# Peptides against a protein of PDB entry 6CSU: the designs that were tried, part 4

Target 1, 51 residues: chain A of PDB entry 6CSU
Amino acid sequence: GALEELRGQYIKAVKKIKCDMLRYIQESKERAAEMVKAEVLRERQETARKM

## One batch from the design tools (peptide; made by RFdiffusion4, then SolubleMPNN)

Design b1_p8_7_s4 (from b1_p8_7, 4 letters changed)
Fold by OpenDDE base, seed 2:
Structure b1_p8_7_s4 (fold): chain B 51 residues (1-51), chain C 51 residues (1-51), chain A 8 residues (1-8)
Amino acid sequence: as target 1 above (51 residues)
Amino acid sequence: as target 1 above (51 residues)
Amino acid sequence: MFSEVEIK
């Protein structure tokens, strides 16, 4: 019926937004990790230059 | 040091975004639940009118 | 709603 369809559509939309947000959070964590790795590598190279 | 501070600031920013997103997801779920309740109530009232 | 922070 119309009510079940409306409910289903709304819940489906909310679930998609949830998935998009969780994916963005995960990608943000990965980018943060890569940035930290790059910073650490640069720091180590700079330290090596001073040895 | 500067690297630790930079790392800390970036991680803190990511965590804040994560918290905002999770809060939005929770609020969206609550709004969806309220909408469903309202729809069900209206449906029941309409059914009652036809009895 | 969201904090004004840019994540790269």
Scores: peptide ipSAE 0.174, ipTM 0.603, DockQ to the pose 0.147
Fold by OpenDDE base, seed 5:
Structure b1_p8_7_s4 (fold): chain B 51 residues (1-51), chain C 51 residues (1-51), chain A 8 residues (1-8)
Amino acid sequence: as target 1 above (51 residues)
Amino acid sequence: as target 1 above (51 residues)
Amino acid sequence: MFSEVEIK
């Protein structure tokens, strides 16, 4: 019925929001990982210049 | 000696970078969680208006 | 270090 349908729509909306945020977190982690890689590379180069 | 000291400094720098990024990821997760909470609340209110 | 880091 109408109430069950509305409940279903609510659940769908909440699940979509959650999934979107989880994807955002995953992408943020990936960007952070790339930042670490880049910084480590710079640190290695800096270290090499000092050796 | 000097080379060991430089190695130590390199390791310290890399570890600090990693820790900073991990903290950023954690804070990002917390912000995402708050966004989800806020959106869920809005969805509940919207749903309530339609019931 | 990450003052300019922004998340979309």
Scores: peptide ipSAE 0.135, ipTM 0.490, DockQ to the pose 0.025
Fold by OpenDDE base, seed 1:
Structure b1_p8_7_s4 (fold): chain B 51 residues (1-51), chain C 51 residues (1-51), chain A 8 residues (1-8)
Amino acid sequence: as target 1 above (51 residues)
Amino acid sequence: as target 1 above (51 residues)
Amino acid sequence: MFSEVEIK
């Protein structure tokens, strides 16, 4: 019925939002990891220059 | 000695970078959670208007 | 809602 259909649409929308946010966070984690790697590299280079 | 001190500084810097990135991700998670809540609210309102 | 984060 109409109420069930609307509920289904709501649930689908909420699930989509959740998945989008989870993807965003996963991508953010990956970007953060790359930033860490880059910073580590810079620090290694700085450290090497000080040897 | 100098090498140990430099190593220590390197390790400290790397740890700081890691912590900063973890904090960033934690804050990003919190922001994402709030975005999800806001989207859920909007979807609930949209759903309610369609009843 | 979100899994714990670990950076190695």
Scores: peptide ipSAE 0.162, ipTM 0.500, DockQ to the pose 0.079
Fold by OpenDDE base, seed 4:
Structure b1_p8_7_s4 (fold): chain B 51 residues (1-51), chain C 51 residues (1-51), chain A 8 residues (1-8)
Amino acid sequence: as target 1 above (51 residues)
Amino acid sequence: as target 1 above (51 residues)
Amino acid sequence: MFSEVEIK
């Protein structure tokens, strides 16, 4: 009935949000990792410059 | 050094996002549950009206 | 109703 259908819609919406957020978190971790790599490169460059 | 501090800042930021998102997901579940409760009440009310 | 969310 209408109640079951509405319940299903709410559950589906929550699951979608969950998946989107998990993906966002994973991508944020990857972006952070890439930024760290870039900083390591820059630090090496600065060290080389000072030597 | 500066590199370690910056790395720490990035990690801290990611962890903050993670925590905020987990909280949001939990709150979304709670909101969905409350909406379902309200719909059950309404359905009972409609049934009573039709009887 | 909802499964637990696990984040690694």
Scores: peptide ipSAE 0.185, ipTM 0.617, DockQ to the pose 0.100

## One batch from the design tools (peptide; made by RFdiffusion4, then SolubleMPNN)

Design b1_p9_1_s1 (from b1_p9_1, 5 letters changed)
Fold by OpenDDE base, seed 1:
Structure b1_p9_1_s1 (fold): chain B 51 residues (1-51), chain C 51 residues (1-51), chain A 9 residues (1-9)
Amino acid sequence: as target 1 above (51 residues)
Amino acid sequence: as target 1 above (51 residues)
Amino acid sequence: DEEIDIIEK
């Protein structure tokens, strides 16, 4: 019935939100990893310039 | 070093956010379940009044 | 009806 239909729509919406959140977390991790890599590279370049 | 320390702090923060999101989803499910229960009860009461 | 399986890995 209408109630079951509404429940189904809610469940679908919650699943979408969950997926979006997990994707955001994954992308955030990737961005952080790139920042770390960039910083390590800068440190290595500084060391090289001082040698 | 300082970079590793900062990375560790970031990972900790991301884990916290993940847990908060999962908790939010769980609480949202519980609230939705209560709404459904309330609506079913109202429907049953309407039926009873019409009988 | 469908349920939501939350991945808590």
Scores: peptide ipSAE 0.194, ipTM 0.605, DockQ to the pose 0.067
Fold by OpenDDE base, seed 2:
Structure b1_p9_1_s1 (fold): chain B 51 residues (1-51), chain C 51 residues (1-51), chain A 9 residues (1-9)
Amino acid sequence: as target 1 above (51 residues)
Amino acid sequence: as target 1 above (51 residues)
Amino acid sequence: DEEIDIIEK
């Protein structure tokens, strides 16, 4: 019935939002990892320069 | 060191974002449940009226 | 080191 359909549509929407948010978090973590890698590389290069 | 501090700050920020998002989802689910309850009640009342 | 658990129970 209409109620069940509405419920189903809402649940589907909530699931999509959840997935979008988790994906955003994952992508953010990946970007952060890249930033950390870059920083580590810079620090190594700076250390090497000071030798 | 500075790198470790930055990493820690980032992780803290990401955790906050995650918590905010999950809370939003939970609150959304609660609101939806309330809406469904209200709809069910209305349907019951309408059915009763038609008896 | 710490990890971020993004999995909802």
Scores: peptide ipSAE 0.196, ipTM 0.607, DockQ to the pose 0.071
Fold by OpenDDE base, seed 4:
Structure b1_p9_1_s1 (fold): chain B 51 residues (1-51), chain C 51 residues (1-51), chain A 9 residues (1-9)
Amino acid sequence: as target 1 above (51 residues)
Amino acid sequence: as target 1 above (51 residues)
Amino acid sequence: DEEIDIIEK
């Protein structure tokens, strides 16, 4: 019935939000890792310049 | 050093975002559950009115 | 290295 359908819609929406948020967290971790890698590269280049 | 400190800052930021997002997910689930409960109450009241 | 576990219970 209408109540069960509404419940299903709410649950579906929550599941979607959960998945989207966890994906965003994962992407944020990846971006942070890439920023660190870029910093390492810059530091190595600076070190090389100072040799 | 500066690189390790920056890495630590990024990790800390990601952890905070994770916690905030998971809290939001939990709160969203709770809100959805309360909406369903409210709908059940309304349906029961409507049913009672039709008795 | 630190690993961040994002798995929700």
Scores: peptide ipSAE 0.191, ipTM 0.620, DockQ to the pose 0.072; fails the geometry check
Fold by OpenDDE base, seed 3:
Structure b1_p9_1_s1 (fold): chain B 51 residues (1-51), chain C 51 residues (1-51), chain A 9 residues (1-9)
Amino acid sequence: as target 1 above (51 residues)
Amino acid sequence: as target 1 above (51 residues)
Amino acid sequence: DEEIDIIEK
C-alpha cells in the first residue's frame, strides 16, 4: 500500500545519501593525500637547493 | 615534524566527521521507524473505531 | 601512520 511505498522511497533515499557521504569522504582523503605529496615535494626541492 | 602533525590532525578531524555522519544516519533511521510505527498505530485505531 | 577506514558495518 501507500505506507509501504513511502517507506521504500525513504529507504532508497537514505541509501543514496549514505553512498554520497562515503564517496565524499573518500574523495576528501584523496585530495588530502595529494596536498601532502605536493608539500613533501616542495620541501625536498628546497633541501636540494641548499645542497 | 610539523607535516606529520598536520596530517595527524586532519585524520583525526575526518574520523570525527565520519562518526558524526554515521550517527546522523542511524538517528534518521530511528526517527523514520518511529514515524512509521505511529502511522500504523493510527490506522489500526481508525480500523478499530469502524468495527 | 594511521589509516582511515570508511567502511560501515
Scores: peptide ipSAE 0.193, ipTM 0.594, DockQ to the pose 0.067; fails the geometry check

Design b1_p9_1_s2 (from b1_p9_1, 5 letters changed)
Fold by OpenDDE base, seed 4:
Parts: structure tokens; C-alpha cells; sequence
Structure b1_p9_1_s2 (fold): chain B 51 residues (1-51), chain C 51 residues (1-51), chain A 9 residues (1-9)
């Protein structure tokens, strides 16, 4: 009935929001990892030039 | 050295933020589930009264 | 790098 349908719609919406947030977290982690890699590489290059 | 320490601190901070976000998501899901249960119960009680 | 790997896991 209408109650079950409404409940289903609500749960579906909540699941979507959860998935969106998890995706955002994953993408943020990936960006952070790439930034760290780039920073480490730059520092190593600078160190190498000073040797 | 200082570079490794700074990197470690940054990574630690990122990990903490990730964990906080995941905890928030989990708690939000649990709250939503309880709200749905309560709503279903209320609707059933209302229906029962109308019978 | 294992530390980066942990973040991405």
C-alpha cells in the first residue's frame, strides 16, 4: 500500500545519500593521496638538486 | 626527518577526518532506521484504531 | 608507498 511505497521511497533516498557521501569520501581520499605523492616527489627532487 | 613527520601528521589528520565522516554516516543510517520503524508503528496503530 | 595505500583503502 501507500505506506509501504512511501517507506520504500524514503529508504531509497537515504541509501542514495549514503552512497553519494561515500563516493565523496573516496574521491577526497584519492585527491589527498595524489597531493601527498606530488609533494613527496617535489621534496625529493629538491633534495636531489642539493646533493 | 621533518618531511616524513609532516607527511605522517597530514595523513593522520586525513584518516581522522575520514573516520569521523564514516561514523557520521553510520549514525545517520541508524537514526533513519529508527525513524522509519517508529513511523511504521504509528501508521499501524492508526490503522488499527480505524478498524 | 604503504602509507598512501592505507589512505586509499
Amino acid sequence: as target 1 above (51 residues)
Amino acid sequence: as target 1 above (51 residues)
Amino acid sequence: DEEIKIIES
Scores: peptide ipSAE 0.200, ipTM 0.599, DockQ to the pose 0.051
Fold by OpenDDE base, seed 3:
Structure b1_p9_1_s2 (fold): chain B 51 residues (1-51), chain C 51 residues (1-51), chain A 9 residues (1-9)
Amino acid sequence: as target 1 above (51 residues)
Amino acid sequence: as target 1 above (51 residues)
Amino acid sequence: DEEIKIIES
């Protein structure tokens, strides 16, 4: 019936939201890692100039 | 160093966000289930009145 | 790594 269909549609939507959120978190971690790598590289270059 | 501290703080914050998001999803599912239960109950009462 | 696993689980 219509009620079962509505329930199914809701669950499907929630599953999609969960997947999207987890993907966002993963991508944010990757971006943060890249920022850290860039900073470490700059620090190493700065140290090298002081040698 | 300060860089390691910043990295640690970021990771801690991301973990908190993940936990909050997953809790929200779980709570939303529970609310949806309660709404469905309430609707089913109303439908049963309606059917009973027609008997 | 383990850190990624914890956050993605």
Scores: peptide ipSAE 0.206, ipTM 0.614, DockQ to the pose 0.070
Fold by OpenDDE base, seed 5:
Structure b1_p9_1_s2 (fold): chain B 51 residues (1-51), chain C 51 residues (1-51), chain A 9 residues (1-9)
Amino acid sequence: as target 1 above (51 residues)
Amino acid sequence: as target 1 above (51 residues)
Amino acid sequence: DEEIKIIES
């Protein structure tokens, strides 16, 4: 009935929110990894320049 | 070294983001559940009023 | 590593 339909709508909305947030976390991790890689490269170049 | 410390800082930040988002999802689910319960109550009262 | 696994769990 109408109640079951409403319940289904809320559950579906919650599932979408979960998926969106987990994707955001994953992309944030990837950005953080890229920043670390950039730091590694900078430090290597800095070391090389001092040799 | 400095690189490892930076890496650790980024990982720590990502973990905090994850925790914050998962808590937000949990609280969102709880709010949705309360809305469903309120709907059930309203429908019961509406039915009772018509009897 | 274990640290990354914790984040992904």
Scores: peptide ipSAE 0.191, ipTM 0.628, DockQ to the pose 0.074
Fold by OpenDDE base, seed 1:
Structure b1_p9_1_s2 (fold): chain B 51 residues (1-51), chain C 51 residues (1-51), chain A 9 residues (1-9)
Amino acid sequence: as target 1 above (51 residues)
Amino acid sequence: as target 1 above (51 residues)
Amino acid sequence: DEEIKIIES
């Protein structure tokens, strides 16, 4: 019935939101990883110049 | 080192955000459940009045 | 990988 349909729609929406949130977290981690890589590279270059 | 510390801080922050998001989803589901309960009650009352 | 698993679980 209409109630079951509404419940189904809500659950579907919640699942979508969850997936979007998890994707956002994953992308955030990837961006952070790139920042770390850049930092490591800069440190290595600085060390190389000093040697 | 400083890089590891920064990484640790970032991970901690991300975990906090995740927990907050999951809690929000859970609370959202609970609110929806209450709405469903209210709807079911109304339907039952309507049926009872018609009988 | 374990870190990712923990965060996404």
Scores: peptide ipSAE 0.209, ipTM 0.622, DockQ to the pose 0.066

Design b1_p9_1_s3 (from b1_p9_1, 4 letters changed)
Fold by OpenDDE base, seed 3:
Structure b1_p9_1_s3 (fold): chain B 51 residues (1-51), chain C 51 residues (1-51), chain A 9 residues (1-9)
Amino acid sequence: as target 1 above (51 residues)
Amino acid sequence: as target 1 above (51 residues)
Amino acid sequence: DEEIKIIEE
């Protein structure tokens, strides 16, 4: 009935939100890793300049 | 050094974001449950009115 | 070095 359908719709919506958030967390980790790699490269270039 | 400190800051920031998101997911589940309970109550009241 | 572990719900 309508009540069961509504319950199903809410559960489905929450599951989608959870999946989207977990993906965002993974992407945030990847962005942080890329920023650290860029900083490592900058520091290595500066060290090389000083030699 | 500065590089290790920066890495630590990024990791700390990502961990905070993760915690905030997990809390939001939990709150979203709770809101969905409350909405379903409210709908159940409404349907019961309508049924009672028809008796 | 510490790698971030994500605990999923």
Scores: peptide ipSAE 0.186, ipTM 0.636, DockQ to the pose 0.067
Fold by OpenDDE base, seed 4:
Structure b1_p9_1_s3 (fold): chain B 51 residues (1-51), chain C 51 residues (1-51), chain A 9 residues (1-9)
Amino acid sequence: as target 1 above (51 residues)
Amino acid sequence: as target 1 above (51 residues)
Amino acid sequence: DEEIKIIEE
C-alpha cells in the first residue's frame, strides 16, 4: 500500500545517500594519501639534489 | 619537520571530515526512522477513525 | 613510508 511504498522510498533514499557519502570519504582518503606520497617523493628528490 | 607537519595536517583534516560525514549519515538515518514512525502512527489514527 | 590509516567506523 501507500504507506509501504513511502517507507520503501525513505529507506531507499537514505541508503543511496549513505553509499554516496561513504564513497566520497573513501575517495578523500585516497586523494590525501596520494598527496602525501607525492610530497614525500618531492622531498626525496630535493634531498638527493642537495647531496 | 615541515613534511611531518603537512602530513599531520592532511590526516587531521580527513579525519575531521570523515567524522562529520558519519555523524550526518547517522542523523539522516534517525530522521528517516522518525518520519516512518510518525507516518505509521498517522495511518493507524486514520484507520481507527474509519472503523 | 608509513601507511596512512584512518580507521573505519
Scores: peptide ipSAE 0.172, ipTM 0.628, DockQ to the pose 0.054
Fold by OpenDDE base, seed 1:
Structure b1_p9_1_s3 (fold): chain B 51 residues (1-51), chain C 51 residues (1-51), chain A 9 residues (1-9)
Amino acid sequence: as target 1 above (51 residues)
Amino acid sequence: as target 1 above (51 residues)
Amino acid sequence: DEEIKIIEE
């Protein structure tokens, strides 16, 4: 009945939120990794410039 | 060096975000469960009223 | 160095 439908709606909503958040975490890790890579590149360039 | 420190900072930030998001997911599940419980109560009361 | 392990619940 209506109760089962409501339960289904809430479960669906929670699952959507979970997926969105896990994606956000993954994207955050990727952005952090890119920032580190950029810094590594800058450091290497600085070293090369001084050689 | 500065690179390692920066990496550490970013990793720490990502870990914090992860923890916050997992907590949010858990809290969202709990809120959804409470809404379902409230609906169950209403349905039971409605049934009782009609009996 | 520690890689962030995502723990899924």
Scores: peptide ipSAE 0.188, ipTM 0.643, DockQ to the pose 0.069
Fold by OpenDDE base, seed 5:
Structure b1_p9_1_s3 (fold): chain B 51 residues (1-51), chain C 51 residues (1-51), chain A 9 residues (1-9)
Amino acid sequence: as target 1 above (51 residues)
Amino acid sequence: as target 1 above (51 residues)
Amino acid sequence: DEEIKIIEE
């Protein structure tokens, strides 16, 4: 019935939001990791130049 | 030497920041998941009450 | 020099 359909739509929407959020979090993790990686690399290179 | 020690300290600090960031992201992921779970459960219960 | 792993999860 209409009520079950509405419930189904709601749950589907919530699940999509969940997936989007988790993807965003994953991408944020990846960006953070890359920032750290770049910083470490820069430090190593700077050290090499100064030695 | 002093330069190598400084490099080591910098890298250690960066790694700690990385770990803190990743932990925060993980906790954020868990909170987001629980929020979605709770929402879905509430919806199911609401549906049951309204039927 | 030393190689340091900085990416995991």
Scores: peptide ipSAE 0.136, ipTM 0.534, DockQ to the pose 0.041

Design b1_p9_1_s4 (from b1_p9_1, 4 letters changed)
Fold by OpenDDE base, seed 3:
Structure b1_p9_1_s4 (fold): chain B 51 residues (1-51), chain C 51 residues (1-51), chain A 9 residues (1-9)
Amino acid sequence: as target 1 above (51 residues)
Amino acid sequence: as target 1 above (51 residues)
Amino acid sequence: DEEIEIIEK
């Protein structure tokens, strides 16, 4: 019936939102790693210039 | 040094955001359950009124 | 009743 359908639709929507959030967390971790790599590179370049 | 401190601060911030997101997902599930309960109650009340 | 499992990747 309509109630079971509404419940099913809601659960499906919540599952999609959960997946989107987990993907966002993973992408945020990847962006963080790239930012750290860039900073390390800049620090190494500065050190090399001072030698 | 400053680089290690910055990395540590960023990782800490990301962990906090992750925890906040997981809490939000849990609260969303709880809200969904309450909404379904309320809908079931309304449907039962309507059925009772029709008897 | 369906359960939504929250697992981190």
Scores: peptide ipSAE 0.185, ipTM 0.606, DockQ to the pose 0.078; fails the geometry check
Fold by OpenDDE base, seed 4:
Structure b1_p9_1_s4 (fold): chain B 51 residues (1-51), chain C 51 residues (1-51), chain A 9 residues (1-9)
Amino acid sequence: as target 1 above (51 residues)
Amino acid sequence: as target 1 above (51 residues)
Amino acid sequence: DEEIEIIEK
């Protein structure tokens, strides 16, 4: 009935938001890892230049 | 050294954001569950009133 | 290297 449909809509919406947030966290972690890698490379290049 | 410290800062920041996001997801799920419960109760009351 | 594991409740 209409109540079960509404409940289903709420549950579906929550699941979608959860998945989107977890994906955002994963992508944020990947971006942070890439930033760290880039920083390491830049610092190594600076070190090499100054040796 | 400074590079290791910077890396440590990035990792720490990412971990904090991850924890905050997971907490937000959990709290959002709890709020949604309470909203569904409240809706069920309201609909049951409306049904009872109309019988 | 350090790995950040995501555990969801």
Scores: peptide ipSAE 0.179, ipTM 0.611, DockQ to the pose 0.077; fails the geometry check
Fold by OpenDDE base, seed 1:
Structure b1_p9_1_s4 (fold): chain B 51 residues (1-51), chain C 51 residues (1-51), chain A 9 residues (1-9)
Amino acid sequence: as target 1 above (51 residues)
Amino acid sequence: as target 1 above (51 residues)
Amino acid sequence: DEEIEIIEK
């Protein structure tokens, strides 16, 4: 009945939020990796400039 | 050097955020479960009242 | 390099 439908809707919403959060975590990791890569590149360029 | 230290600090921060988010997801699931239980209880009480 | 493992509980 209506209770089962409401339960289903709520669980669906929770699953969506969970997926969104996991995606956010993954994207955050990717951004972090890019930041590290950029810094490593800058450091290498700085070293090269001083050589 | 300083680069490695900064990288380490950043990765540590990302890990902390990830853990916090996973905990939030778990707590959200638990809250959702409690809401469902409460609604099921109300529905059962309503049914019992009508019987 | 340290990898962040995504662990689902």
Scores: peptide ipSAE 0.178, ipTM 0.604, DockQ to the pose 0.077; fails the geometry check
Fold by OpenDDE base, seed 5:
Structure b1_p9_1_s4 (fold): chain B 51 residues (1-51), chain C 51 residues (1-51), chain A 9 residues (1-9)
Amino acid sequence: as target 1 above (51 residues)
Amino acid sequence: as target 1 above (51 residues)
Amino acid sequence: DEEIEIIEK
């Protein structure tokens, strides 16, 4: 019935929101990882320069 | 070296944050689903009462 | 280095 359909629509919407948030988390992690990698690289280069 | 260890610690921390957020999302979804189910049940009971 | 795997629950 109409109520079950509305419930289904709600659950579908919640699922979409979940997916969006997971994507955001994934992208945030990737960016953070790249920043740390870049920092490590810079530190290694600086060390090499001072040798 | 120390920098790699620091990076590892950072990645571990990010992983923990990710897990916490995913748990929050999951629990939020479950609560929302239960609320909708309860509403549907109430509506059905109300309909039955009026029959 | 640890790889962070995203696990969806």
Scores: peptide ipSAE 0.185, ipTM 0.606, DockQ to the pose 0.070

Design b1_p9_2_s1
Fold by OpenDDE base, seed 1:
Structure b1_p9_2_s1 (fold): chain B 51 residues (1-51), chain C 51 residues (1-51), chain A 9 residues (1-9)
Amino acid sequence: as target 1 above (51 residues)
Amino acid sequence: as target 1 above (51 residues)
Amino acid sequence: IEFEEPDIK
């Protein structure tokens, strides 16, 4: 009935939200890692320039 | 050095984002559960009306 | 990313 319909709809919605947000967290971690890599590169270039 | 500073800052930021989003997911689940409860109540009222 | 979240409030 209507109860089962609603239950199914909202469980599905929550699952989608969870998946989207976990993906966002993963992408945020990847972006943070890329920024760290970029800084490492700059630091290495600075060191190389001074050698 | 600057590298360690950046690494620390971005790891901390990612942790905060993760916590905020997991909290949002939990709150979304709670809201969905409340909507299901409300529908259960309506269905029970409908059944009671017809008895 | 893009979010397609239904209105569950």
Scores: peptide ipSAE 0.205, ipTM 0.647, DockQ to the pose 0.028
Fold by OpenDDE base, seed 2:
Formats: structure tokens, sequence, C-alpha cells
Structure b1_p9_2_s1 (fold): chain B 51 residues (1-51), chain C 51 residues (1-51), chain A 9 residues (1-9)
């Protein structure tokens, strides 16, 4: 019935949102990690220049 | 240094995003629950009408 | 990332 269908739609929507959000967080972390790596490289080059 | 500051900013940003997302999910669940309650009420009224 | 879902509002 309508109630069961609504419940099903709700559950499906929430699950999808959760998955999308987790993926977003993961991708955000990956991008940030790459930015940090790039910064470390730049800093090492700066240090080398001063040696 | 710049590296430590970047790391700090990254961590802070990720934490905030996580909190915002969790709040969104929770609010979404609450709205859905209220919709279900309303539907249950309507269905009960329908049943009562048929009695 | 795009969030496409049924509107549960």
Amino acid sequence: as target 1 above (51 residues)
Amino acid sequence: as target 1 above (51 residues)
Amino acid sequence: IEFEEPDIK
C-alpha cells in the first residue's frame, strides 16, 4: 500500500544520500592529501634551495 | 609553518563537512518520519471511515 | 558530485 511504498522510498533515498556523502568525503580527503603532498614537495625544494 | 597550517585547515574543513552532512541526514530522516506519521494517520482515518 | 534523490520533503 501507500504506506509501505512511502517507507520503501524513504529508505532508498536515505541510503543513496549516505553513500553519496561518504563518497564526497572520501574524494575530498583524497584531494586534500594530494594538495598536502604537493606542498611538501614545494617545501623540500625551498629547503634544498637554501642549502 | 605553511604545511602545518594547511594540514590544520584541511582537518577543520573535513570535520565541518562531516558534521554538516550528518546533520542533513538526520534532518532528512526526521522529515521522512513525520511524513510517515502523517500517512499512518490518514490511513487510520480511511480505515475508520470504512468501519 | 551530484545528489539526485527522490524528494522526501
Scores: peptide ipSAE 0.202, ipTM 0.639, DockQ to the pose 0.055
Fold by OpenDDE base, seed 3:
Structure b1_p9_2_s1 (fold): chain B 51 residues (1-51), chain C 51 residues (1-51), chain A 9 residues (1-9)
Amino acid sequence: as target 1 above (51 residues)
Amino acid sequence: as target 1 above (51 residues)
Amino acid sequence: IEFEEPDIK
């Protein structure tokens, strides 16, 4: 019936949103890691320049 | 420096957003479960009525 | 990232 169909649609929507959010979190972690790596590289280059 | 401070602010913000999203996902799961439980309850009540 | 949420009708 209509109620079961609405319930099914809701569950499907929740699953889709969950997957999208988990992917966003993963990509955000990767971006944060890349920012740290870039900073470490710059610091190493500066250290090398001062040798 | 300013770049390090900006980096720190970004990482802090990402962590906050991650926590909020994980909480949202958990709450969404709970809402979906509650919808299923409510439907099962109604079906059981209807079955009992027909006994 | 792109978010594509299904419609509930």
Scores: peptide ipSAE 0.197, ipTM 0.628, DockQ to the pose 0.163
Fold by OpenDDE base, seed 4:
Structure b1_p9_2_s1 (fold): chain B 51 residues (1-51), chain C 51 residues (1-51), chain A 9 residues (1-9)
Amino acid sequence: as target 1 above (51 residues)
Amino acid sequence: as target 1 above (51 residues)
Amino acid sequence: IEFEEPDIK
C-alpha cells in the first residue's frame, strides 16, 4: 500500500544520503592525509638540507 | 612545532566535516519522518471519511 | 564526489 511504499522510499532516501556523506568524509580524510604526508616529506628534506 | 600544528589542523578539519555531515543526515532523517507522520495522518483521515 | 540526494522538504 501507499504507506509501505512511502516507508520504502524514505528508507531508500536516507540510506542514499548516508552512503554519499560517509563516502565524502572518507575521501576528505584521505585527501587530508595525503597533504600531511607531503608536508612531512618536505620537512624531512628541509631538515636534511640543514644537516 | 609545525608538524604538530598541521596535525592539529587536520584533525580539527576532519572532525568539523564529520560533524556537519552527521548533522545533515540527522536533519534529513527528521524531515523525512515528519513527512511520513503527515502522510499517515492523511491516510487515517481518508479511512475515517470512508467509514 | 557527486551527490544525488532526494528532494526532502
Scores: peptide ipSAE 0.202, ipTM 0.637, DockQ to the pose 0.030

